# Peptides against a protein of PDB entry 6J07, part 103

Target 1, 107 residues: chain A of PDB entry 6J07
Amino acid sequence: GQRGWFCGSVSQDLRQFWVAEGGTISDPRAADFLFSCDASHPDTLRIYQSLDYIEDNATVFHAYYLSAVANAKIKNSVALGHFILPPACLQKEIRRKIGSFIWEQDQ

## One batch from the design tools (peptide; made by RFdiffusion4, then SolubleMPNN)

Design b2_p28_1_s1 (from b2_p28_1, 12 letters changed)
Fold by OpenDDE base, seed 3:
Structure b2_p28_1_s1 (fold): chain B 107 residues (1-107), chain A 28 residues (1-28)
Amino acid sequence: as target 1 above (107 residues)
Amino acid sequence: KDEEIIQLILRMMGKSGKSLERKEALWK
């Protein structure tokens, strides 16, 4: 199974979905996937400051990806890359280029 | 998916994209 780390900002429902689909919960060093709903959360900030992240060995994804997968029923129909969660200090500049992040649109 | 948008985000983040590629392969 796949191992996932979840920021404290991620709801229990999304964590439960991950486990229901065969995933396990792990610490960020052991995790295959890193999920967060808040780039400014202390948990997520520690990821951005980690050597793995700085060396491009880690990517933080917005946990809304799991919701999108759940709704789509087909996991490969939702592009993982559209759910990259950039550090907060870069989000404003990125929005100027792309408009809005996918997790900001349907709410 | 829109690869150009993803690559733009990665460039703005200073990321190589290698991590994303590995995760996409792992997700399948």
Scores: peptide ipSAE 0.729, ipTM 0.950, DockQ to the pose 0.597
Fold by OpenDDE base, seed 2:
Structure b2_p28_1_s1 (fold): chain B 107 residues (1-107), chain A 28 residues (1-28)
Amino acid sequence: as target 1 above (107 residues)
Amino acid sequence: KDEEIIQLILRMMGKSGKSLERKEALWK
């Protein structure tokens, strides 16, 4: 099974969906996937400051990915890469290049 | 393309993309 970590900013519904689909919830160090809805949340900030993240051994994804998957009802129909959640300090610059993030469009 | 956008984000983040690639494979 896949292990996921969830920032406190993520709703219980999305966590329950993860578990219902066979996932388990773990601490960030053991998790296969890191989910957050707020790059500025203290939980997420701690991830960005970790050596694993700095050394490109970790990626934070916006938890709305799970909502998109649930709505599509097809696990692989939504591109995971579109839900990379960058640190808050980079988001404005990124938006200048690509426009709004996908989770901002669909929410 | 979608991939172009993703690569741009990764570059701006200073990421190699290796982590994402591993996660994409793991998700399947």
Scores: peptide ipSAE 0.729, ipTM 0.951, DockQ to the pose 0.635
Fold by OpenDDE base, seed 5:
Structure b2_p28_1_s1 (fold): chain B 107 residues (1-107), chain A 28 residues (1-28)
Amino acid sequence: as target 1 above (107 residues)
Amino acid sequence: KDEEIIQLILRMMGKSGKSLERKEALWK
């Protein structure tokens, strides 16, 4: 099974979906996937400050990915890479290049 | 298009993309 860590910014509904699909919830060190809805949340900031992240061994994904997966009802139909959640300090610059993030388009 | 955007984001983040690649493989 997949192990996921969730920032406090992630709704219980998305966490429940994760578990319903066979996932487990773990601490960030043991997690296979790191989910957040807020790059500025203290939980997420701690991830960005971790050695694993700094050393390019970790990626934070926006939890909206799970919503997209739920809606698609096909696990591999939604590209995980579209949901990379960059640190807050980089988001403005990134938006200037690519436009709004995918999770912002449906808001 | 999608891959180009992802690579652009990764570059701007200073990421190699290896982590993402591993996670994509793991998700399957």
Scores: peptide ipSAE 0.731, ipTM 0.951, DockQ to the pose 0.637
Fold by OpenDDE base, seed 1:
Structure b2_p28_1_s1 (fold): chain B 107 residues (1-107), chain A 28 residues (1-28)
Amino acid sequence: as target 1 above (107 residues)
Amino acid sequence: KDEEIIQLILRMMGKSGKSLERKEALWK
């Protein structure tokens, strides 16, 4: 099974979907996947400040990825990389390059 | 194009992409 960590900003529905699909919930150090809906949330900020993240051994993904997977009905039809959640301080300049994040387009 | 965008984001984040690659492999 896959272990996931969830920021407090992630809805219970998405957490439940993760578990329903066979995932477990763990602390960020043991988690295989880190999910958040808010780069400015204290939980997520602690991830960005962690040694694992700084050393490029961790990636934070926007939890909307799980919604996209659920809607697509095909696990591998949604590109995980499109859901990288960058630190808040970088999002503005990233948007200038790519336009908008995928989780913002469906809002 | 998708990969190009992802690589751009990673570059702007100062990331190598190693973590993402591992997670992509794990997700499959």
Scores: peptide ipSAE 0.730, ipTM 0.951, DockQ to the pose 0.634

Design b2_p28_1_s2 (from b2_p28_1, 14 letters changed)
Fold by OpenDDE base, seed 1:
Structure b2_p28_1_s2 (fold): chain B 107 residues (1-107), chain A 28 residues (1-28)
Amino acid sequence: as target 1 above (107 residues)
Amino acid sequence: KDQEKIELILRMMGLSGKRLKELEALWK
């Protein structure tokens, strides 16, 4: 799919890249991909509280994925799975087990 | 190793539905 939803925390540059690569922007219910840069942003919190998310029918990804794709020599080498954005309440425990998230390492 | 870490995150989040299946298809 090519339909994406963006939290207000995502920069215009990343949104523009998505569109430039052939993507479209839609509401969360119609989107194939949900992007955010802040798990605590009200827009993202509404996703986490939605029935679709609670019933495991939705996943939020960190928008830094798009930056990684833009900078990669081989676009297909960037794994989307590394950019899953968990709710804030789970992030500390996840970092304890697997280390810092990929979007935190180069900042 | 990387796939194992992703799977751990998914388990910690309790994912078991449609999105989990879609994500698994991305790295298998």
Scores: peptide ipSAE 0.239, ipTM 0.752, DockQ to the pose 0.404
Fold by OpenDDE base, seed 2:
Structure b2_p28_1_s2 (fold): chain B 107 residues (1-107), chain A 28 residues (1-28)
Amino acid sequence: as target 1 above (107 residues)
Amino acid sequence: KDQEKIELILRMMGLSGKRLKELEALWK
């Protein structure tokens, strides 16, 4: 089973899609997948500041991944790695080297 | 290459990519 946590910045539609695909919603400590639409949201910041995250036991993904999956109608057609949501303090340098994030291009 | 971009992000974050691979496997 897929256990997910959602930042308050994520819409109910995406949460419902997650559940419709067989996922469950849990607190961040029990979740395997952590979704957010805002690296600066207080909910997400708490994740970045947690020991689990610092010790590389947690990864935050942009919830737009679920939207991309829904639109493609194929669960494995979109690479999860493209939707890693780094802390805000790292995003500027990442954009400088790689370019804009996928969720920024489509919005 | 797309994979190279992902690896670069992981390196910049100080991550090995092990967690991502585990999650990708779990997503299947």
Scores: peptide ipSAE 0.415, ipTM 0.863, DockQ to the pose 0.564
Fold by OpenDDE base, seed 4:
Structure b2_p28_1_s2 (fold): chain B 107 residues (1-107), chain A 28 residues (1-28)
Amino acid sequence: as target 1 above (107 residues)
Amino acid sequence: KDQEKIELILRMMGLSGKRLKELEALWK
């Protein structure tokens, strides 16, 4: 399936794109994909604190992925893995090792 | 190189690559 959950930080435009591409919107527990634009948003924080996330059964992605897909000539050229949105407490360390996140570069 | 970066992120998060790969498969 293609069920997605969206943090309140995600714009309606991106949500609409998801639906237009055949996706459905669901609660976090039923969702296949979790999208957020803010790791510090209360909605996202609840995900990070959930058992599903702690047990590595859930991954939060930055919703900018959808924008990248929308703008890509070839949708498959956009790797979902580059849009993993880590908890805020881990982001600094990740930036030190890998560099700034894609959604930060393209702002 | 890109794959290595992704794997590094996953390790730092304590995540396995299996979930991510499964998600990517679902999207495609």
Scores: peptide ipSAE 0.222, ipTM 0.728, DockQ to the pose 0.531
Fold by OpenDDE base, seed 5:
Structure b2_p28_1_s2 (fold): chain B 107 residues (1-107), chain A 28 residues (1-28)
Amino acid sequence: as target 1 above (107 residues)
Amino acid sequence: KDQEKIELILRMMGLSGKRLKELEALWK
Protein backbone atom coordinates (compact mmCIF):
# COMPACT_ATOMS: atom_id res chain seq x y z
CA GLY B 1 0.00 0.00 0.00
CA GLN B 2 0.88 3.65 -0.36
CA ARG B 3 0.23 6.38 2.16
CA GLY B 4 -0.96 9.82 1.24
CA TRP B 5 -1.51 13.10 3.03
CA PHE B 6 -4.15 15.53 1.86
CA CYS B 7 -4.37 19.25 2.32
CA GLY B 8 -7.73 20.58 3.38
CA SER B 9 -7.99 22.08 -0.08
CA VAL B 10 -8.43 18.64 -1.62
CA SER B 11 -11.99 17.48 -2.22
CA GLN B 12 -13.42 14.46 -0.53
CA ASP B 13 -13.99 12.88 -3.92
CA LEU B 14 -10.29 12.82 -4.70
CA ARG B 15 -9.52 11.46 -1.26
CA GLN B 16 -12.06 8.72 -1.78
CA PHE B 17 -10.53 7.88 -5.13
CA TRP B 18 -7.14 7.53 -3.49
CA VAL B 19 -8.56 5.08 -0.98
CA ALA B 20 -10.51 3.24 -3.65
CA GLU B 21 -7.28 2.70 -5.55
CA GLY B 22 -5.71 1.09 -2.52
CA GLY B 23 -4.16 4.09 -0.85
CA THR B 24 -4.32 5.03 2.79
CA ILE B 25 -4.44 8.43 4.39
CA SER B 26 -1.82 9.44 6.92
CA ASP B 27 -0.15 12.42 8.50
CA PRO B 28 2.50 14.22 6.45
CA ARG B 29 5.45 12.61 8.15
CA ALA B 30 4.23 9.09 7.47
CA ALA B 31 2.92 9.82 3.98
CA ASP B 32 4.62 8.75 0.78
CA PHE B 33 2.64 11.28 -1.23
CA LEU B 34 1.55 14.78 -0.30
CA PHE B 35 -1.43 16.16 -2.19
CA SER B 36 -2.78 19.69 -2.28
CA CYS B 37 -4.89 21.88 -4.50
CA ASP B 38 -3.66 25.16 -3.08
CA ALA B 39 -0.06 26.11 -2.44
CA SER B 40 -1.31 28.99 -0.30
CA HIS B 41 -3.49 26.85 1.94
CA PRO B 42 -2.27 26.83 5.54
CA ASP B 43 -1.94 23.06 5.50
CA THR B 44 0.31 23.17 2.47
CA LEU B 45 2.29 26.09 3.78
CA ARG B 46 3.12 24.06 6.86
CA ILE B 47 4.54 21.40 4.58
CA TYR B 48 6.69 23.90 2.71
CA GLN B 49 7.98 25.21 6.00
CA SER B 50 8.71 21.77 7.41
CA LEU B 51 12.22 20.46 7.84
CA ASP B 52 11.50 17.51 5.60
CA TYR B 53 10.55 19.79 2.74
CA ILE B 54 13.38 22.22 3.28
CA GLU B 55 15.82 19.34 3.22
CA ASP B 56 14.34 18.09 -0.07
CA ASN B 57 12.88 14.97 1.50
CA ALA B 58 9.29 15.85 0.66
CA THR B 59 7.40 16.84 -2.46
CA VAL B 60 3.92 18.26 -2.76
CA PHE B 61 1.82 17.24 -5.73
CA HIS B 62 -1.34 18.79 -7.03
CA ALA B 63 -4.29 16.53 -6.30
CA TYR B 64 -5.50 17.04 -9.86
CA TYR B 65 -3.11 14.18 -10.59
CA LEU B 66 -5.67 11.85 -9.07
CA SER B 67 -8.38 13.24 -11.29
CA ALA B 68 -6.17 12.74 -14.31
CA VAL B 69 -5.49 9.15 -13.29
CA ALA B 70 -9.19 8.53 -12.77
CA ASN B 71 -9.95 9.76 -16.27
CA ALA B 72 -7.07 8.01 -17.98
CA LYS B 73 -7.54 4.78 -19.85
CA ILE B 74 -4.16 3.61 -18.67
CA LYS B 75 -3.44 4.39 -15.05
CA ASN B 76 0.32 4.65 -15.34
CA SER B 77 0.14 6.85 -18.42
CA VAL B 78 -0.16 9.91 -16.22
CA ALA B 79 3.21 11.13 -15.03
CA LEU B 80 3.23 12.31 -11.44
CA GLY B 81 6.09 14.64 -12.21
CA HIS B 82 3.84 16.91 -14.20
CA PHE B 83 1.87 17.63 -11.05
CA ILE B 84 4.55 18.93 -8.74
CA LEU B 85 3.05 21.79 -6.78
CA PRO B 86 5.75 24.34 -6.01
CA PRO B 87 5.51 26.98 -3.33
CA ALA B 88 3.60 30.04 -4.44
CA CYS B 89 6.74 32.14 -4.44
CA LEU B 90 8.20 30.01 -7.22
CA GLN B 91 5.14 29.52 -9.38
CA LYS B 92 5.39 32.75 -11.33
CA GLU B 93 8.93 32.06 -12.41
CA ILE B 94 8.08 28.48 -13.28
CA ARG B 95 5.14 29.59 -15.40
CA ARG B 96 7.38 31.98 -17.29
CA LYS B 97 9.74 29.18 -18.23
CA ILE B 98 7.46 26.16 -18.50
CA GLY B 99 4.04 27.64 -19.05
CA SER B 100 0.80 27.17 -17.18
CA PHE B 101 0.51 24.17 -14.92
CA ILE B 102 -1.55 21.24 -16.16
CA TRP B 103 -4.17 21.70 -13.46
CA GLU B 104 -4.62 25.32 -14.49
CA GLN B 105 -5.34 24.41 -18.08
CA ASP B 106 -8.42 22.38 -17.25
CA GLN B 107 -9.42 24.13 -14.08
CA LYS A 1 10.62 17.29 -23.73
CA ASP A 2 8.28 16.57 -20.86
CA GLN A 3 11.10 15.14 -18.82
CA GLU A 4 13.15 18.24 -19.45
CA LYS A 5 10.35 20.41 -18.16
CA ILE A 6 10.07 18.32 -15.03
CA GLU A 7 13.79 18.49 -14.46
CA LEU A 8 13.71 22.24 -14.86
CA ILE A 9 10.98 22.54 -12.26
CA LEU A 10 12.93 20.36 -9.89
CA ARG A 11 16.07 22.39 -10.38
CA MET A 12 14.18 25.60 -9.76
CA MET A 13 12.91 24.09 -6.55
CA GLY A 14 16.35 22.89 -5.57
CA LEU A 15 15.31 19.26 -5.85
CA SER A 16 16.91 16.34 -7.59
CA GLY A 17 14.99 13.91 -9.73
CA LYS A 18 15.76 11.04 -7.41
CA ARG A 19 12.93 11.70 -4.99
CA LEU A 20 10.42 12.13 -7.80
CA LYS A 21 11.48 8.91 -9.48
CA GLU A 22 11.10 7.05 -6.24
CA LEU A 23 7.60 8.41 -5.76
CA GLU A 24 6.59 7.49 -9.29
CA ALA A 25 7.87 3.99 -8.78
CA LEU A 26 5.70 3.62 -5.70
CA TRP A 27 2.59 4.52 -7.66
CA LYS A 28 3.22 2.02 -10.45
Scores: peptide ipSAE 0.235, ipTM 0.747, DockQ to the pose 0.544

Design b2_p28_1_s3 (from b2_p28_1, 14 letters changed)
Fold by OpenDDE base, seed 2:
Parts: C-alpha cells; sequence; structure tokens
Structure b2_p28_1_s3 (fold): chain B 107 residues (1-107), chain A 28 residues (1-28)
C-alpha cells in the first residue's frame, strides 16, 4: 500500500476509495502522494511553500485522478502526469498553452 | 502528445520532472 495526504478540499468519497484500494492516510511529509482539489486551499498552499515542493521532491496531484481511476477500474489507465495540480498563480498561463486541465474537462 | 503537454506544464512550473517520474514509478 501507499501513503496519501489529502487536502481538506478532497471529498470523503475519494478518501474512502484510496483506503479501499489499500492506501493509508498520512501527514504530507510521510505521504507518497499528495492530493488536492483546490490549489488555493490553505492546506495546499502550505505544500507549495514547503522545501520539498520547491526542490521538486514533491508533487501535488488533483484528487480527481482517483475518480478517473475508479471509473476506469484500472489504476494505470489514466496518466498521472495529466493531474499535476500547479499553484493557482500559474494556472491561467498554463491554460493559455494547453487549453484546459483534464479534470476540468471531465467535471 | 500527452508527454509534450506534461513536459510543458512542468517547464512552466520550473520543475525538473524528477518528482513526477518517481511518483509514476511508485504508482505502477
Amino acid sequence: as target 1 above (107 residues)
Amino acid sequence: SDQEVIELILRMMGKSGKSLARKQALWE
């Protein structure tokens, strides 16, 4: 199993799915995966300010990735990289280049 | 391609991609 941290913006359903699939929930420093649904949430902002994140030793993923996995029923059927959740201050510029984030298309 | 999009995002974030690579391997 893997350890995951969840921002307060993530629903209980997605957390429950994580646990049902064998994952555990931990603090962000111990977590293997960091999930959030809101780059502007205080919990997520603290991650972006952390040294681990700044030094590219941590990545925040949009928790909707778990929903996509659940829907596909195959954990590797969707690309994890498409669910990188960048800081809010960068999202507008990124959208100008790619159009929209994948989770925005599926919602 | 999908990889090109991801690389673009990483570049715009100033990321090397090393963290993502580790997480991808870990998820598998």
Scores: peptide ipSAE 0.730, ipTM 0.954, DockQ to the pose 0.619
Fold by OpenDDE base, seed 3:
Structure b2_p28_1_s3 (fold): chain B 107 residues (1-107), chain A 28 residues (1-28)
Amino acid sequence: as target 1 above (107 residues)
Amino acid sequence: SDQEVIELILRMMGKSGKSLARKQALWE
């Protein structure tokens, strides 16, 4: 699959990269991948509230993954799982366990 | 390890990991 949904928080550059690599942009229900840069954005919140997400049939990834892939030039050199974007209410607790998220380490 | 960290995150989120596994396979 190559269909991606993008939260409004994701830059146009990352969206363009997705398309340039052969991806298409779709609504969340049809998307193979869900990308966001802000767990508190209304678009992302709607995903977290969806039945698909609650039943673990959907995962939201931080869009910085695409930037990491672009920089690495090898899509499988970066672990997708490190870019799971948890709901905002869980992030503080998660950081206490694992440290800063990977998308927070370059800033 | 990376896998252990990911599993910890999933556990804290109350996720089984089935969705992530499908997405990982799809990405490859």
Scores: peptide ipSAE 0.731, ipTM 0.954, DockQ to the pose 0.604
Fold by OpenDDE base, seed 1:
Structure b2_p28_1_s3 (fold): chain B 107 residues (1-107), chain A 28 residues (1-28)
Amino acid sequence: as target 1 above (107 residues)
Amino acid sequence: SDQEVIELILRMMGKSGKSLARKQALWE
């Protein structure tokens, strides 16, 4: 099983899906995956300030990835990279280049 | 392409993609 950390901004439904699929929930230091729905949430901000993140040894993913996986049925059919959650200070500039993040698009 | 978009995001974040690659491998 995989270990996941969840920002307080992530719904209980998504956390339940993670556990139902065999995942466990842990602190961010021990977690294999870091999930958040809000780059401005204090929990997520603490991740961005960590040495692991600054040194490019950690990535924060938008938790909507789990919803996409659930809907797709095949976990490898959804590209994890599309769900990188950048710091809030970079998002506007990124949107100017790519249009919108995948979790902001109509399903 | 999807890959080009991801690489652009990584560049704008100043990241090499090293962490993402590890997580992709771990997820599979």
Scores: peptide ipSAE 0.730, ipTM 0.954, DockQ to the pose 0.633
Fold by OpenDDE base, seed 5:
Structure b2_p28_1_s3 (fold): chain B 107 residues (1-107), chain A 28 residues (1-28)
Amino acid sequence: as target 1 above (107 residues)
Amino acid sequence: SDQEVIELILRMMGKSGKSLARKQALWE
């Protein structure tokens, strides 16, 4: 199974889904995937400030990706890249280009 | 396309896309 880190902003339901699908929960350093629902959450901010993230060795994904996967018939039918969670300071500019993030469209 | 949107996001973030590519491969 894959190792995932979850920001405190992520619901227990999504965490439970991750575990139910065979994933484990770990600290950010050991995690294969980093999930968050709030770019402004202190947990996520610490990731953005980390050397791994600054050096482009880490990516934060919006945890709603897991919900999308849960609702999808095919595991790989949902594009992981659409769920990149950018730092809060960049989101407004990004929205001006793409419209809205995928997780915002479904909310 | 989806790929074009993702690449735009990565560019705006100043990311190369290598990290995402690794995670995509790992997810498969």
Scores: peptide ipSAE 0.730, ipTM 0.954, DockQ to the pose 0.623

Design b2_p28_1_s4 (from b2_p28_1, 15 letters changed)
Fold by OpenDDE base, seed 3:
Structure b2_p28_1_s4 (fold): chain B 107 residues (1-107), chain A 28 residues (1-28)
Amino acid sequence: as target 1 above (107 residues)
Amino acid sequence: SDQEVIELILRMMGKDGSRLKELEKLWK
């Protein structure tokens, strides 16, 4: 099973895709996957400020991953790690090392 | 520290993190 939490920044379409693929939607504490489209959204900021995240027990992913999976039509053909959504204050340094994020390239 | 978090994220992005591997198993 796959339990997911969604920031308010994530569209209903992507949430529906998650459920259609067998996922369930839960609160952040119970979720295995945390999805957001905006690191600066209040919902996502609360995740970054949580003890779970600070203690490295949580990871936020950009919900564009789900769009990429939908387009690929194969779940494992898209690398989940490429869609890690770091806190806004760290993104510049990360971009310096890996380049622009995938979700930024397509938008 | 910020640097430690960055390094962790970079390792995960490179598929070199145990946490990421476990999550990918759940996705299957």
Scores: peptide ipSAE 0.298, ipTM 0.805, DockQ to the pose 0.277
Fold by OpenDDE base, seed 2:
Structure b2_p28_1_s4 (fold): chain B 107 residues (1-107), chain A 28 residues (1-28)
Amino acid sequence: as target 1 above (107 residues)
Amino acid sequence: SDQEVIELILRMMGKDGSRLKELEKLWK
């Protein structure tokens, strides 16, 4: 199944798209996918501080992934791995290695 | 450690992580 949790930073439009594509919305502990638009949002910070995340059992994705999928109109045409949203404190080092994140790039 | 987390994230971004592969299967 496609169980998703959404940070408060994510718009209702993206949440509705998730459901329209067959997803369900759940609490973060039950979710397969964790979506956020802001690594510094309190909701997202709580995820990064959780035992599940610390123990490498959780992954946060930038919700822009859903927007990209919606625009492409093909569910499998967008690479999920490009949208991993790291904790804010790690992003600088990651950018040094891969450059700007895809959600930071011009459309 | 932070460095270990960074390496994990980079591996996942490169699509060579088992966790990411499983998530992509769920999405399909």
Scores: peptide ipSAE 0.304, ipTM 0.809, DockQ to the pose 0.275
Fold by OpenDDE base, seed 1:
Structure b2_p28_1_s4 (fold): chain B 107 residues (1-107), chain A 28 residues (1-28)
Amino acid sequence: as target 1 above (107 residues)
Amino acid sequence: SDQEVIELILRMMGKDGSRLKELEKLWK
């Protein structure tokens, strides 16, 4: 089973897709996957400030991953690792190393 | 530190992190 938490920045459509693919929705503490579309959203900021995240026990993913999966016919054709959503304060340094994030390219 | 977090994230983005591998298994 895949348990997910969703920031308020994530559309209901993507949440519904998550459920349709067999996922369940839970609070951040119980979730395996944390989805957000905005690193600066208050909901996401609370995750970054949580002990779980600080202690490297949590990862936030950009919800565009779900859109990419939906547009693909094969689930595993989209790499989850490409959709890690870092805190805003770290994104510039990360972009210098890997380039623009994938969700920035497809818009 | 921030640098340590950055390195962790970069490893995960490159599918080199154990945590990401476990999450990918859950997604399958």
Scores: peptide ipSAE 0.303, ipTM 0.809, DockQ to the pose 0.276
Fold by OpenDDE base, seed 4:
Structure b2_p28_1_s4 (fold): chain B 107 residues (1-107), chain A 28 residues (1-28)
Amino acid sequence: as target 1 above (107 residues)
Amino acid sequence: SDQEVIELILRMMGKDGSRLKELEKLWK
């Protein structure tokens, strides 16, 4: 199933979209998808510091993915992998390799 | 290590990660 956790940085609109698309909202431990709009938000930081994340059993995605899906009107037309939200301390190196993140490009 | 995490993330962003593929299967 589509179980999602949402950082406090994510708007209620995106949460509602998730539910409207058949998703459920759960705590991080039970969630399949972890969404955040801010790698530095305390909620997200707790994820990065969690055992699940450290052991590579969790992935945080930027919630802008949901907005992109909504705009595309086709769930599978948007690449989920493009929306992985890395810890802040790793973003510079990642940007060096791939360029600006997709959620930053329109800013 | 940070480098290992970076490499994992880069692979996932390029859709080469097994975890990402599994997650995409969950996305209906």
Scores: peptide ipSAE 0.297, ipTM 0.804, DockQ to the pose 0.263

Design b2_p28_2_s1 (from b2_p28_2, 11 letters changed)
Fold by OpenDDE base, seed 4:
Structure b2_p28_2_s1 (fold): chain B 107 residues (1-107), chain A 28 residues (1-28)
Amino acid sequence: as target 1 above (107 residues)
Amino acid sequence: SVNYFALSREERLKLGVEARNALLSLVA
């Protein structure tokens, strides 16, 4: 199933879209997908500090993925892997090497 | 593009973490 956790930074609209597409909302430990719009939000920081994340058992994605899916001609054409949201302290160096994140490009 | 939702939970977690770690490996 599609179990998702959402940071408080994610709009209700995106959460509703997730549910409308057949997803459910759960706590982060039960979730298959962790969505956030702000790596610095306390909710997201707690994920980064969790054992699941530290032990390489969790990935945080930018919730803009859902917006991209909603607007895509083909839903599966949007690559979730392009929406990995790294900790804020790492983003500058990442941008230096790969450029701006997709969610930043479309803003 | 990969349909992440068609994968098993374990496969999704694995691919997600692999992608994450690949990205984070760019940080010196």
Scores: peptide ipSAE 0.387, ipTM 0.839, DockQ to the pose 0.454
Fold by OpenDDE base, seed 1:
Structure b2_p28_2_s1 (fold): chain B 107 residues (1-107), chain A 28 residues (1-28)
Amino acid sequence: as target 1 above (107 residues)
Amino acid sequence: SVNYFALSREERLKLGVEARNALLSLVA
C-alpha cells in the first residue's frame, strides 16, 4: 500500500488522484510519502522541525509529482526523487546552483 | 526510472533521505 500525508497546501484534486491510484491518506508519522506544495506552510514547517526529519527519517516531496504522474504516458517515467521539497530558507541557494525546481518550470 | 512504490518502506526512506541530503549539500 501507499500511505501518504498531505500538507494543507495540496489541492483536493491531487489528493483525489492519490486515492484513485490506490493510495491512502495518513498522519505524517505513519505515512510513507509526505506531500506539500508550500515549504513555508505551517503544516510543512512542522515536518521540517520534527525529530523524524531532523534524524533523517523523513523526506518531503512536492505534490506536483502527482500531477506529473497523472500526465505522463508512462507513470514509472516520473522520478519521485526529482520532486524533493527542501526547506524554504535553502531554496534560493539551491536554485542558484541547479536552476528552478521542476514544479516551478512546468506551472 | 525507479518505481518508488515498488520499493520497501525502508528502501524508499533511504533513497529519499539520501537524495534530500545530496540536494541540501549544495547549500554552503
Scores: peptide ipSAE 0.393, ipTM 0.842, DockQ to the pose 0.458
Fold by OpenDDE base, seed 3:
Structure b2_p28_2_s1 (fold): chain B 107 residues (1-107), chain A 28 residues (1-28)
Amino acid sequence: as target 1 above (107 residues)
Amino acid sequence: SVNYFALSREERLKLGVEARNALLSLVA
């Protein structure tokens, strides 16, 4: 199923797209997917500090994934793994290794 | 590509965490 949690940083349009595609919105504990647009947002920070995240039972994805799916000819062609949103304190080093994140690239 | 929405909850969580850990392993 498509149970998702959304950080306050995620636009209403992306939330609406999720629901239009058959998704439901739930609290982080019940969600299958956690979406955020800001690793420094208080909502997202609480996820990173949660036991679920610390114990490797949760992953935060950038909500731009939904935008990419909406714009793709084939929805399954968008790889969710490319949209992992790591804690802010790790992003600089990650960019040094693999370059800018997809959601940061020029549109 | 993998259809994440067709997987079980356990499989989705596993793949997500594996991808996360692979990414985070790049940190020096």
Scores: peptide ipSAE 0.387, ipTM 0.838, DockQ to the pose 0.444
Fold by OpenDDE base, seed 2:
Structure b2_p28_2_s1 (fold): chain B 107 residues (1-107), chain A 28 residues (1-28)
Amino acid sequence: as target 1 above (107 residues)
Amino acid sequence: SVNYFALSREERLKLGVEARNALLSLVA
């Protein structure tokens, strides 16, 4: 099964969709997927400061991925890799290279 | 595209971090 952690910035609807698709909700240490809608939220900041993240054992994804999956005709057509949520301090420079993030385009 | 939900925990962590590091490599 898929174990997910959710920042407080993620809506209950997206959490419910995760569970409806067979996912479970766990603490960050046990989670396979870390979802957030706000890189500046205290919950997400704690992830970025954790040893798991610093030692390259964790990745934070924007929870809008779940919304994209819910609205897609083919669920596997949505690439999770396009929803990596980097720390807020790095986002400006990243946007200069690749443009706005996918969740910013649809929001 | 890759179905991340079909991968093992170790595979998901590895691919996720690789993608993250590739993205972060854009930072000067």
Scores: peptide ipSAE 0.389, ipTM 0.841, DockQ to the pose 0.443

